# Ledger of designs, part 88: peptides against a protein of PDB entry 5Z08

Target 1, 168 residues: chain A of PDB entry 5Z08
Amino acid sequence: RQKDEWAKKTSSLMKQLDWFIGEHLGAMLAAEELGGPVVGELMEIDPDDLSAGFNAHGKLKKATSQPDLDRRQRRIDDIWGPQDEQGQAHKRKRGADEALAASAEMRDLIEQLMNKLVEAGGDNSATYVEIPRESAAARFLVRSKVAMFHPNDARRLRLVDFGRDLDD
Target 2, 222 residues: chain B of PDB entry 5Z08
Amino acid sequence: GLPRLIDAIEEASKIPAKRRQTPIKPTIEKLTTHLYTHGASPDSLLRLADLLTLRNHLDQASLAAITRNLYPSSTVSDEVVLRFIGALGHGQLKPTLALQALFLRWLVMVYHLLENPGVLGQVYGVLFDLLDTAAIRPQLCHLLALVTRRKHVRPFRIQAILTLSRQTGGDPNLTGLLRVFKNYYPEIIVGDATKGRASAFKHPDPQWRQHLDEIQQRRSEA

## One batch from the design tools (peptide; made by RFdiffusion4, then SolubleMPNN)

Design b2_p13_8_s2 (from b2_p13_8, 5 letters changed)
Fold by OpenDDE base, seed 5:
Structure b2_p13_8_s2 (fold): chain B 168 residues (1-168), chain C 222 residues (1-222), chain A 13 residues (1-13)
Amino acid sequence: as target 1 above (168 residues)
Amino acid sequence: as target 2 above (222 residues)
Amino acid sequence: PVTKMEVLKEVLK
């Protein structure tokens, strides 16, 4: 009975989380990855409001930094750069694609974190997921106090164990 | 007069201290005294900017003393500003980071006397890219706080400050700059970095300001 | 397990 109620509650929460990721968080994370506002406090940032705010024509000089930064910057410029007429539909599509990508990254990260938590069997040292990069998703989870980095290794992320404080 | 003092210092700056026939220190003291009393004209400011920013044989103490007494008697031209901006960053031909911090502090203190404040906005990227340089960051953030307009607040710059804020453990100057950014885009969430102590970017030297105002007032009465 | 998901829900609220 309690397991079934737990399973139902967990399922309901997962659905709500999935909805939240898809409808709101993905766009906000994409904005953060694109150097927009950091998602800390749940601000309903309308993707359209974000797009409207940053529309000023700052020609980003190509900073000679790493290809990945250039790619992100190019994506930022593509999303936030001047809308030429034909570019609005492509920009909306690119913005949607980045939001979808961010949503997928968040979902995958949560899944990995949850799986490691289950696999660890109560060993907190075994609950760490190795992250390839500090993503907006990872940062969001840390800011939200849902996850924490390993104190000595910022490539290792785990869920905060809220359950131990309740079972003691 | 001031031009003759600058001439003497320019000539001395070409020669290593050990090879100078006369000590330059008395001439530097005369220069700084003159600057303190009368300020520098636009032409003199340009010449002094070159002495301060170009590699020469002047000692760091003399350069710092000139910078601390660099009161404009009038306006500050774009050319003077660009000399100081060009002197920023890493390089063997660039002034020391300590002097660069003094130059940035000076630009903050004379910002209201710029002939064209927009010139700093044009070089905003150059200034912004130096935020990782810890030695100049406090003054750089203050200058950026004055210069920042909506057009400069870009996603990549928001992210860059946030990343740097994390890497620095929440530098109060970066937090202060992020607050300036948030004034233009309230939707910017600074996360835990905004909960930290932020610099208020107060005037670096109230006494220097007062003395500058006295020099500027004498010009308006002449 | 429920508590972590509840916390996640509260954080996501």
Scores: peptide ipSAE 0.015, ipTM 0.272, DockQ to the pose 0.104; fails the geometry check
Fold by OpenDDE base, seed 4:
Structure b2_p13_8_s2 (fold): chain B 168 residues (1-168), chain C 222 residues (1-222), chain A 13 residues (1-13)
Amino acid sequence: as target 1 above (168 residues)
Amino acid sequence: as target 2 above (222 residues)
Amino acid sequence: PVTKMEVLKEVLK
């Protein structure tokens, strides 16, 4: 009985998480990967301050004419540039595709983390998932205190074991 | 006057709310109104800092209301600053982390009124070691951004911020602080930690600033 | 597992 209630509650939570990832979180994670706002922080960043971009020194990049800066500025301009109708449709489509990709990455990461937790049978050393990159999804889970990186290897991520902290 | 209001609140703070003969709320409202209108003298600030930072029977809403109206009419002494710094961190005798965040925000907003801004530089290590406390990190990073000088930018602190940034998934406040560090040492390789959004550390409350300036202006005319 | 997802939901609210 308690296991069945737990399974139902878990299933309900997973459905709600899947919905949240698809409807909201994926787009926000994609924006973060593109250099947009960090998910979960209501930083009133003035859009104008974002458009200017930050140089490697954290200063507003003065428009220095270097062509490779033009590609990032083009990406910022492609992200924030003037809304010509055809450019908007392609930009919306690309944004939607990136949001879908971020949603898929987040879902896959959560699934892997949960599977490793179940497989480890209580061995915390076996609960680590190897992540190919520090994605916005991985960072979000860490910020949310749902996951943690391995102390010595930032490519290893695990779910935080909340069960032990409740029994203490 | 303000001293009499503080006296009444100090006496009430010694007594549990359930045992008070008179409601404290009207006295708190009078205090906050007075503070909003006239500000607090250095002596009154010290007394209020003790009320805010020492364990007493005042409710959190009252403490927050006092903190939000804690306009200095003059300068802020080292002693007042040290009361607020001493109230930071974890412990049974410490104020709530929410109230600590308000204290840090207050210190940011009154930083230009400190009698000795160097006092915060002297306690830099204490402030820096609290960066792992998520609840106060935004305001703490802002304060550290103001306080940081070249002498504080040490390799171990750079590494500590980088490590904490990874552990927090690139907290923008930490990224902002690391950018401040990079202003003193441009050669700091921040790697991917600076590629993220950083806090700009804008003034927390422009209306509060304007009102503070009005209170300070009245002092210069007296 | 349920507690983690609940925490995630609370952080996301």
Scores: peptide ipSAE 0.015, ipTM 0.396, DockQ to the pose 0.079; fails the geometry check
Fold by OpenDDE base, seed 2:
Structure b2_p13_8_s2 (fold): chain B 168 residues (1-168), chain C 222 residues (1-222), chain A 13 residues (1-13)
Amino acid sequence: as target 1 above (168 residues)
Amino acid sequence: as target 2 above (222 residues)
Amino acid sequence: PVTKMEVLKEVLK
């Protein structure tokens, strides 16, 4: 009975998470991968202020037109800037494809992390998933304090064991 | 005047709230109103720093209200700065991390009024070693961005930021601080962990800045 | 597991 209620609650939570990933998080992660805002940290960062950096006195430097920063800003502007009508359809399709890809990556990563946690049977050393890259999805889970990197290997990611912290 | 208000609060701070004969809230409101209107002199600022940083029976809301209205009417002494720095970190005698974040924010906002900005450079190690404390990291990185000089940018600190950036999934405040480090050593390889968005470290409160400027201008005219 | 998902939901809210 309690296991069945737990299974139902877990299933319900997984459905809600899947919905959240598909409807909201995937697009935000795709935006981050494309150089947009970081998910979960609404820091009002002016891109111009970011590009300018700080001088030796901690004052914002004047935005020097560094051509490489212009390329990143163009990418951000290409993603979020006012797009003329004709470029919008291809960019929307590409954006949708990137959002779907990001959603799939996040779902797969969460599934792997959950499976490893269950398989490990309480051995924290066996809970690590090997990640091929430090994705926006992986970074998001770490920022959210849901996952942690291995202290010596950033290719290994595990879920934070919240269950142990509740019993202590 | 302000000294008498501080006297009353100092005496009340020695007594648990349940044992006070008079509610302290009206006196705190008078103090914060006075601070908002006139600012704090160097002497008053030191006394208020002690009230904010030393363990006493004042409630967190009162301490936060004082901190939010802590406008210097003049300069900020090294002694005042060191009170706030000494209040940082973990410990039963330390202020809450929420209050520590307000102190760091305050130090950022009054940095230009420090009698000796170099004092923060002397305690750079103490500040840097607290970067793992997530609750204060945003304001701490902002303060470190102001304080950092070439002498502070050491290989072990570069590696510490890079490691912590990986462990935090690319905290934008750490990325922002690492950009400040790169101003001194352009050859610093920003690993994949730092490819994320950086913080710009904008002024935390433009309205507070404007009001501070008004208080400072009144002093220059007197 | 449920607590982790709840925490994830709270962080994602």
Scores: peptide ipSAE 0.016, ipTM 0.394, DockQ to the pose 0.079; fails the geometry check
Fold by OpenDDE base, seed 1:
Structure b2_p13_8_s2 (fold): chain B 168 residues (1-168), chain C 222 residues (1-222), chain A 13 residues (1-13)
Amino acid sequence: as target 1 above (168 residues)
Amino acid sequence: as target 2 above (222 residues)
Amino acid sequence: PVTKMEVLKEVLK
């Protein structure tokens, strides 16, 4: 019973995270990778927009596109793109492609981090994922205090072990 | 006059200190006194820029003393500016990083006297690529803060400063430069780096500025 | 495990 509730809760959280990555975070990470603004520790994600993302039955509600985040992102894209109409269309497409790529990278990184945590069976030394580069995704997770680098190797990333701090 | 003092120092700069017939220090003191009193003409500035930037046998204390007294009596030409910019960075033929920091400080203090301030904008990339050099970073950030225009604020440079800011633990000079970038693009979110103390890029030496203004005023009256 | 996902959710909120 408790394991099933835990599994359902985990699945729901993963869906919410996947949505958040796809709708908001991926585009911001892409902007950071392209040398735009960095995502702060506190994404002022309107809690109402995150809460509105799922109905009481766990179905994804259509994300009410927060016009302001989309406006900021459009503004970033408008600021750095070529001024010609063709350049704007190519820039929008490129921005969308980069956002999709960043979303995929973040999803893959989170999946690897979670898989390593499960596989480690309590061995903290086995929880590290090797990252090929310090990506915007990796930096975001570290800034957010969700992940940490290995003390002696910045190519090794792991999830923060919150299990110990909650038992204190 | 100043040209004769420069001639004597140029000749002495070709000879190692141990092989000089006469000590150069008295001539350097006469030069620095003359510069402090009258400033340097554009022609004299160019000759002094060569003495300061080219490898020679002058000691670091003498070079620093000349740089600290390098008051322009008029404008500063593009050629003089480019001599100092060309002297920046690492290399066997480059001046010491301590002297380069003095050159950057000088460029900040005489920025308003440049014949063409746009010349620094043309070499913006050269200046920007030196931000990783810790010894010159404070003065370099200050100069870049003066020089930066909208055309220089590019995504790759934003990312480079952000990366370097993280690597340096949030250097206040880099945070100050990022604030200048934000003036052109307010949408730049500088994460925890903005919580740090930013440099205000105040004038490095108010007394030097006042003395420069006095030298400049005397020429406008002549 | 749930706590990490909850923390991730809170950090991503």
Scores: peptide ipSAE 0.014, ipTM 0.265, DockQ to the pose 0.095; fails the geometry check

Design b2_p13_8_s3 (from b2_p13_8, 5 letters changed)
Fold by OpenDDE base, seed 2:
Structure b2_p13_8_s3 (fold): chain B 168 residues (1-168), chain C 222 residues (1-222), chain A 13 residues (1-13)
Amino acid sequence: as target 1 above (168 residues)
Amino acid sequence: as target 2 above (222 residues)
Amino acid sequence: PVTYYEVLKEVLS
């Protein structure tokens, strides 16, 4: 009975999380990956502003073709060609595609983190997921106090076990 | 006494208005008069919470009248609070949104009488997820403003309020709630959303407060 | 486990 209620609550939780990732978080993470503000620091990113790109300080960049921008930022700038109606539509589409990609990355990361937590059977050392990069998704989870990096290896991320930490 | 009045209303609530042998209105008036004069004990509050939150055949005007006179003579238990929280949302078996708004207003007005204010913090997520419901949003934001602690102020909730604020054209209640969040984390960049008009979350009914204080004072003298 | 999902939901919702 308690397990079934827990399973239902967990399922409902996952659905709400999936919704939040898809509807809100994905766009913000995409913004951060695209050089936008860090999710949780600058929360007022209009999805339409995501299209404008961000400077190194997380401020909306004016469309300056700076050649040294990281490949993703270059892709944004390349997407953000001149403000012709066709260019704006292509920009919006690419912004949406980046938001979808960020959403997928976050979902995958959460799934991996959760699976490792379940598989570890209470061994905190076994709960780490190896991440290929410090993504906006990973940083968000850490800032949110949902995940933590391994103290000696920033490529290893684990969920914070709130159940254990509350009992200690 | 109050228990007998509640008994009569409970029995009447099981029967559709058209099939009642006796009009319930006089009994409701006696109940509301009694509540206004003496308040409700914890046991009576629980029974009244069930009458207000569970699907029955009482009319909306009667339910609203009971809610407006629901003065606690003592404390408000977690069980009573949870009955009202459980009644929130769009479910077919739930009370009307208008009545839910009255429940939230009541919780705001009796917040200082809760046996365990922490119970609202435990259901914070449930309350927060209802912010999209326009009909209850004003009272919900007020309640959340009282309940919010540092632990509840999370990046996703900040973003959710910001998004909803944009979608609503800057609802003053949401702006007020964002200001409460910013008080816990001043570093939260909420942009111009906090510069707009915000609700001050003043007491909804000063006369009701005064009358509650009078009822509560009588208990301390007894 | 439940608390983590609840907190994760609370953090990510």
Scores: peptide ipSAE 0.017, ipTM 0.267, DockQ to the pose 0.154; fails the geometry check
Fold by OpenDDE base, seed 3:
Structure b2_p13_8_s3 (fold): chain B 168 residues (1-168), chain C 222 residues (1-222), chain A 13 residues (1-13)
Amino acid sequence: as target 1 above (168 residues)
Amino acid sequence: as target 2 above (222 residues)
Amino acid sequence: PVTYYEVLKEVLS
């Protein structure tokens, strides 16, 4: 029963994360890659509020961040938006393509990070993913305190193991 | 006034030069003269940033002339900064690299007027990733030299500059940026890369600075 | 103790 509730909550979380990546984060990351505002720094989302979204009981605090994401996306779109309709359509398409690419990069990076963590079996040295570049996705994960760079090699990224802190 | 000049240029920017009923050059000259004399308000500055960064039918000479006369009469908002940052890099819809270099130079020259200098620190990665673009590298290094804080000096960025410095045969601007990094982490082994000539990152245009100061002084007296 | 990651693996799998 508790495992099933946890699985449902985690599934819901993953769906929300996937939605968030696809609908908002991808576009914001794309905007960052294009030179727009950095995701999370313009959000006075206290990393503690994103982290506070995961209480010890696995309750997502309601993503109060949706309105701010929409405002940011609008602001990014306003900053980056073409003035003419044709430019808007091409830019929307390119922006959509960039957002899709950024979403894919984020998903792939998260997957790699999780896979490495699982494969490492508790060996922190084996949890690092090699990243080809400092992407907006990588930067976002570090800013959100979800990931950290290797202290000597910032081409190596790992998930912050929150699980160890839960077992203590 | 300035808003009417911007209106006329915005309308003209929508139309190819060959299809315009009136030449835009006289209006551009009036605009640049006005900007030189009075500077641009925050609102006008934003509108001009859009004209400079968004794809339109204005010629490169006109865009460059506006950029060279883009004196803020007040502060520079984050929104204006982000317009220029967003215009950087490679892309079919982006301004020319020559114009991007002018934007970076402008950001250097108005850095002290930014409402929030921290905004450039937030986009530090974006700026840093453009260092491989030779055409904008001098101005980019200068801007990064102003923006760099301890938090930005990371091992991978040190290594990236060292690698790029080797690949470029020791670009003085990269050497200058490495010296900035070394100020935050003296223990950084920069090897022979710092033994070469480094840019001092002097003000790009002292006359422009003086004229900006005169425009800004008029604001403080008003 | 089902680690957060084991559950993530089950959900992603």
Scores: peptide ipSAE 0.013, ipTM 0.217, DockQ to the pose 0.301; fails the geometry check
Fold by OpenDDE base, seed 4:
Structure b2_p13_8_s3 (fold): chain B 168 residues (1-168), chain C 222 residues (1-222), chain A 13 residues (1-13)
Amino acid sequence: as target 1 above (168 residues)
Amino acid sequence: as target 2 above (222 residues)
Amino acid sequence: PVTYYEVLKEVLS
């Protein structure tokens, strides 16, 4: 009974997550990959802060130089500025393609992370997924405190096991 | 009491209206009467938030009636706030946009009762990204006007509002939100977007406010 | 602090 209720709740959560990824998160992640705003706890990250990237702990690296206000404004204008009708159509198509790609990447990453968590049987060392790159998807999960990088290897990502913290 | 009324509605919400043995309307009327008279405790608010935000077999009129009478007798927890924020946007599992507008209106009206007003600031991006949804934009702009702090006023959000304002022909609610942004950064060049009519973001329902104050006062005397 | 994840969990729940 409890397992079935948990399975139903988990299935419902996964469906809602899949929907959220497809309808909203994918576009936001694509915007981040294109140098747009960051999604999650660090929603205040400017495009220039995005260029600094994240450390192995998913924290923003210290920007080496304060970007010139004019360069920042240009980047914002390039991302959000008015485009001509042809440029808008091309940008919308490119944005849709990037959003679909980001959605697919996020779905795949979550699936891998969840599968590894289940397979590990409680061994936290076995829960790491190897990621090919530091994607907006991976960064988002870390910023959201859903996942964490391996302390010494930013190519290894694992889910935070929230279930164990409740039993402690 | 209120918990028993919620229990009955929760059970009825699992069953399609055509398959219910008893009409739910009398129980909804008892619930709304109780809420109007006494308000809802934090625990009752959470249960009601679930009934309002999760997909169930309750009709839209009943959900709207509960929302219109959702007077907190105490504070509003982060969890309750997050249930309503989570119900926003497009999707088959989401409440109707009309009901979402009522939720946003409710959040505006109970903003001063939030245990942690900062919770809305943490979800600022989620709220901001919904500004293109015309059906909820008026209440969403009002909520954002309350929630906005200096940290939220970023160049990309300024530009996003300006772009959306042009696309909407200068929606007064967007103009109002942009004026809130200018309060934090007076130097923001907004062009023609601020020359138009702006919403004043007045309290949505003065009678509801007065009744809420009466319910809250009874708690302070107890 | 309510994380975006908690919001996601709530949105997704």
Scores: peptide ipSAE 0.008, ipTM 0.274, DockQ to the pose 0.048; fails the geometry check
Fold by OpenDDE base, seed 1:
Structure b2_p13_8_s3 (fold): chain B 168 residues (1-168), chain C 222 residues (1-222), chain A 13 residues (1-13)
Amino acid sequence: as target 1 above (168 residues)
Amino acid sequence: as target 2 above (222 residues)
Amino acid sequence: PVTYYEVLKEVLS
């Protein structure tokens, strides 16, 4: 009974996390990868906002931004994609593709981290996932205090064991 | 030999200074003299990296002295590099920021001896996220200037440096890093942030370089 | 295990 309830709760939480990754986090991670703000400073990034570009402060370009900021932003937009209508469509498509890629990377990383935690059977040394690169996904998990790097190996990432930290 | 000196220091590092039967300083001096004369093998480098990066009872002066004499006799492995990278940042278990700055300086000075310089590129984000830490920023910018490739030059990193440059009043190390970024994307507008003096990222210690070259040459002749 | 997901949810919410 308790194991089944735990499995159901775990499944429900995984579904909610998957939803959050797909609906919100993927776009935010893509925004970070595309030059937007670090995830956590902006709670909601509309994919359309990604296409509008980010100002020098990583904030969404609002129409009321000072002309000099707008010129800088346009030049950044020129660096990262064509400004023509075809270029805007390509930028939007690229933004969507990058959001999907970021979502997939985050899902895969979380899955690996969770699987390692389960497989380790309480051995902390076995809970580390080797990451091929320091991604926006990895950084987000670390900044959120959900994951931590190995103290001596920045390529190894593990979930924070909140159960142990409560007992210490 | 060097392994026996490291053994003695490892054992001493487990014991608080007040509880040691013998002073460790003479052993540290023997170690640093040996390192200066012969350099450190890959195996010795790994052991020394652990002594430098893991929390132990060694004093800061001893750790700094070892770091200043950490001449590789051969190549530097990914594992050694990652020990030093893992030691960076804030935390109770991390080395002091002063020691971290020495580690970054060391990585700059031995960059050409890395078995795989790409390893630093894989942890680029970890390094980049530490730019707000003023105490290590000069050496960190220098290392990033060596490591940066086109794939690392992303809009968010450009904006982050621009923002930090404004907040710091135009730190010349950040301006230098922005110039490196501009080499990959000439169209990057750095605005007023580049009007300031930029660091040239010159070698931190020419004498150390010369001595390293002498140690490296002895290996090629053996 | 449940605590981890709850914390993840709290951190991500």
Scores: peptide ipSAE 0.014, ipTM 0.249, DockQ to the pose 0.085; fails the geometry check

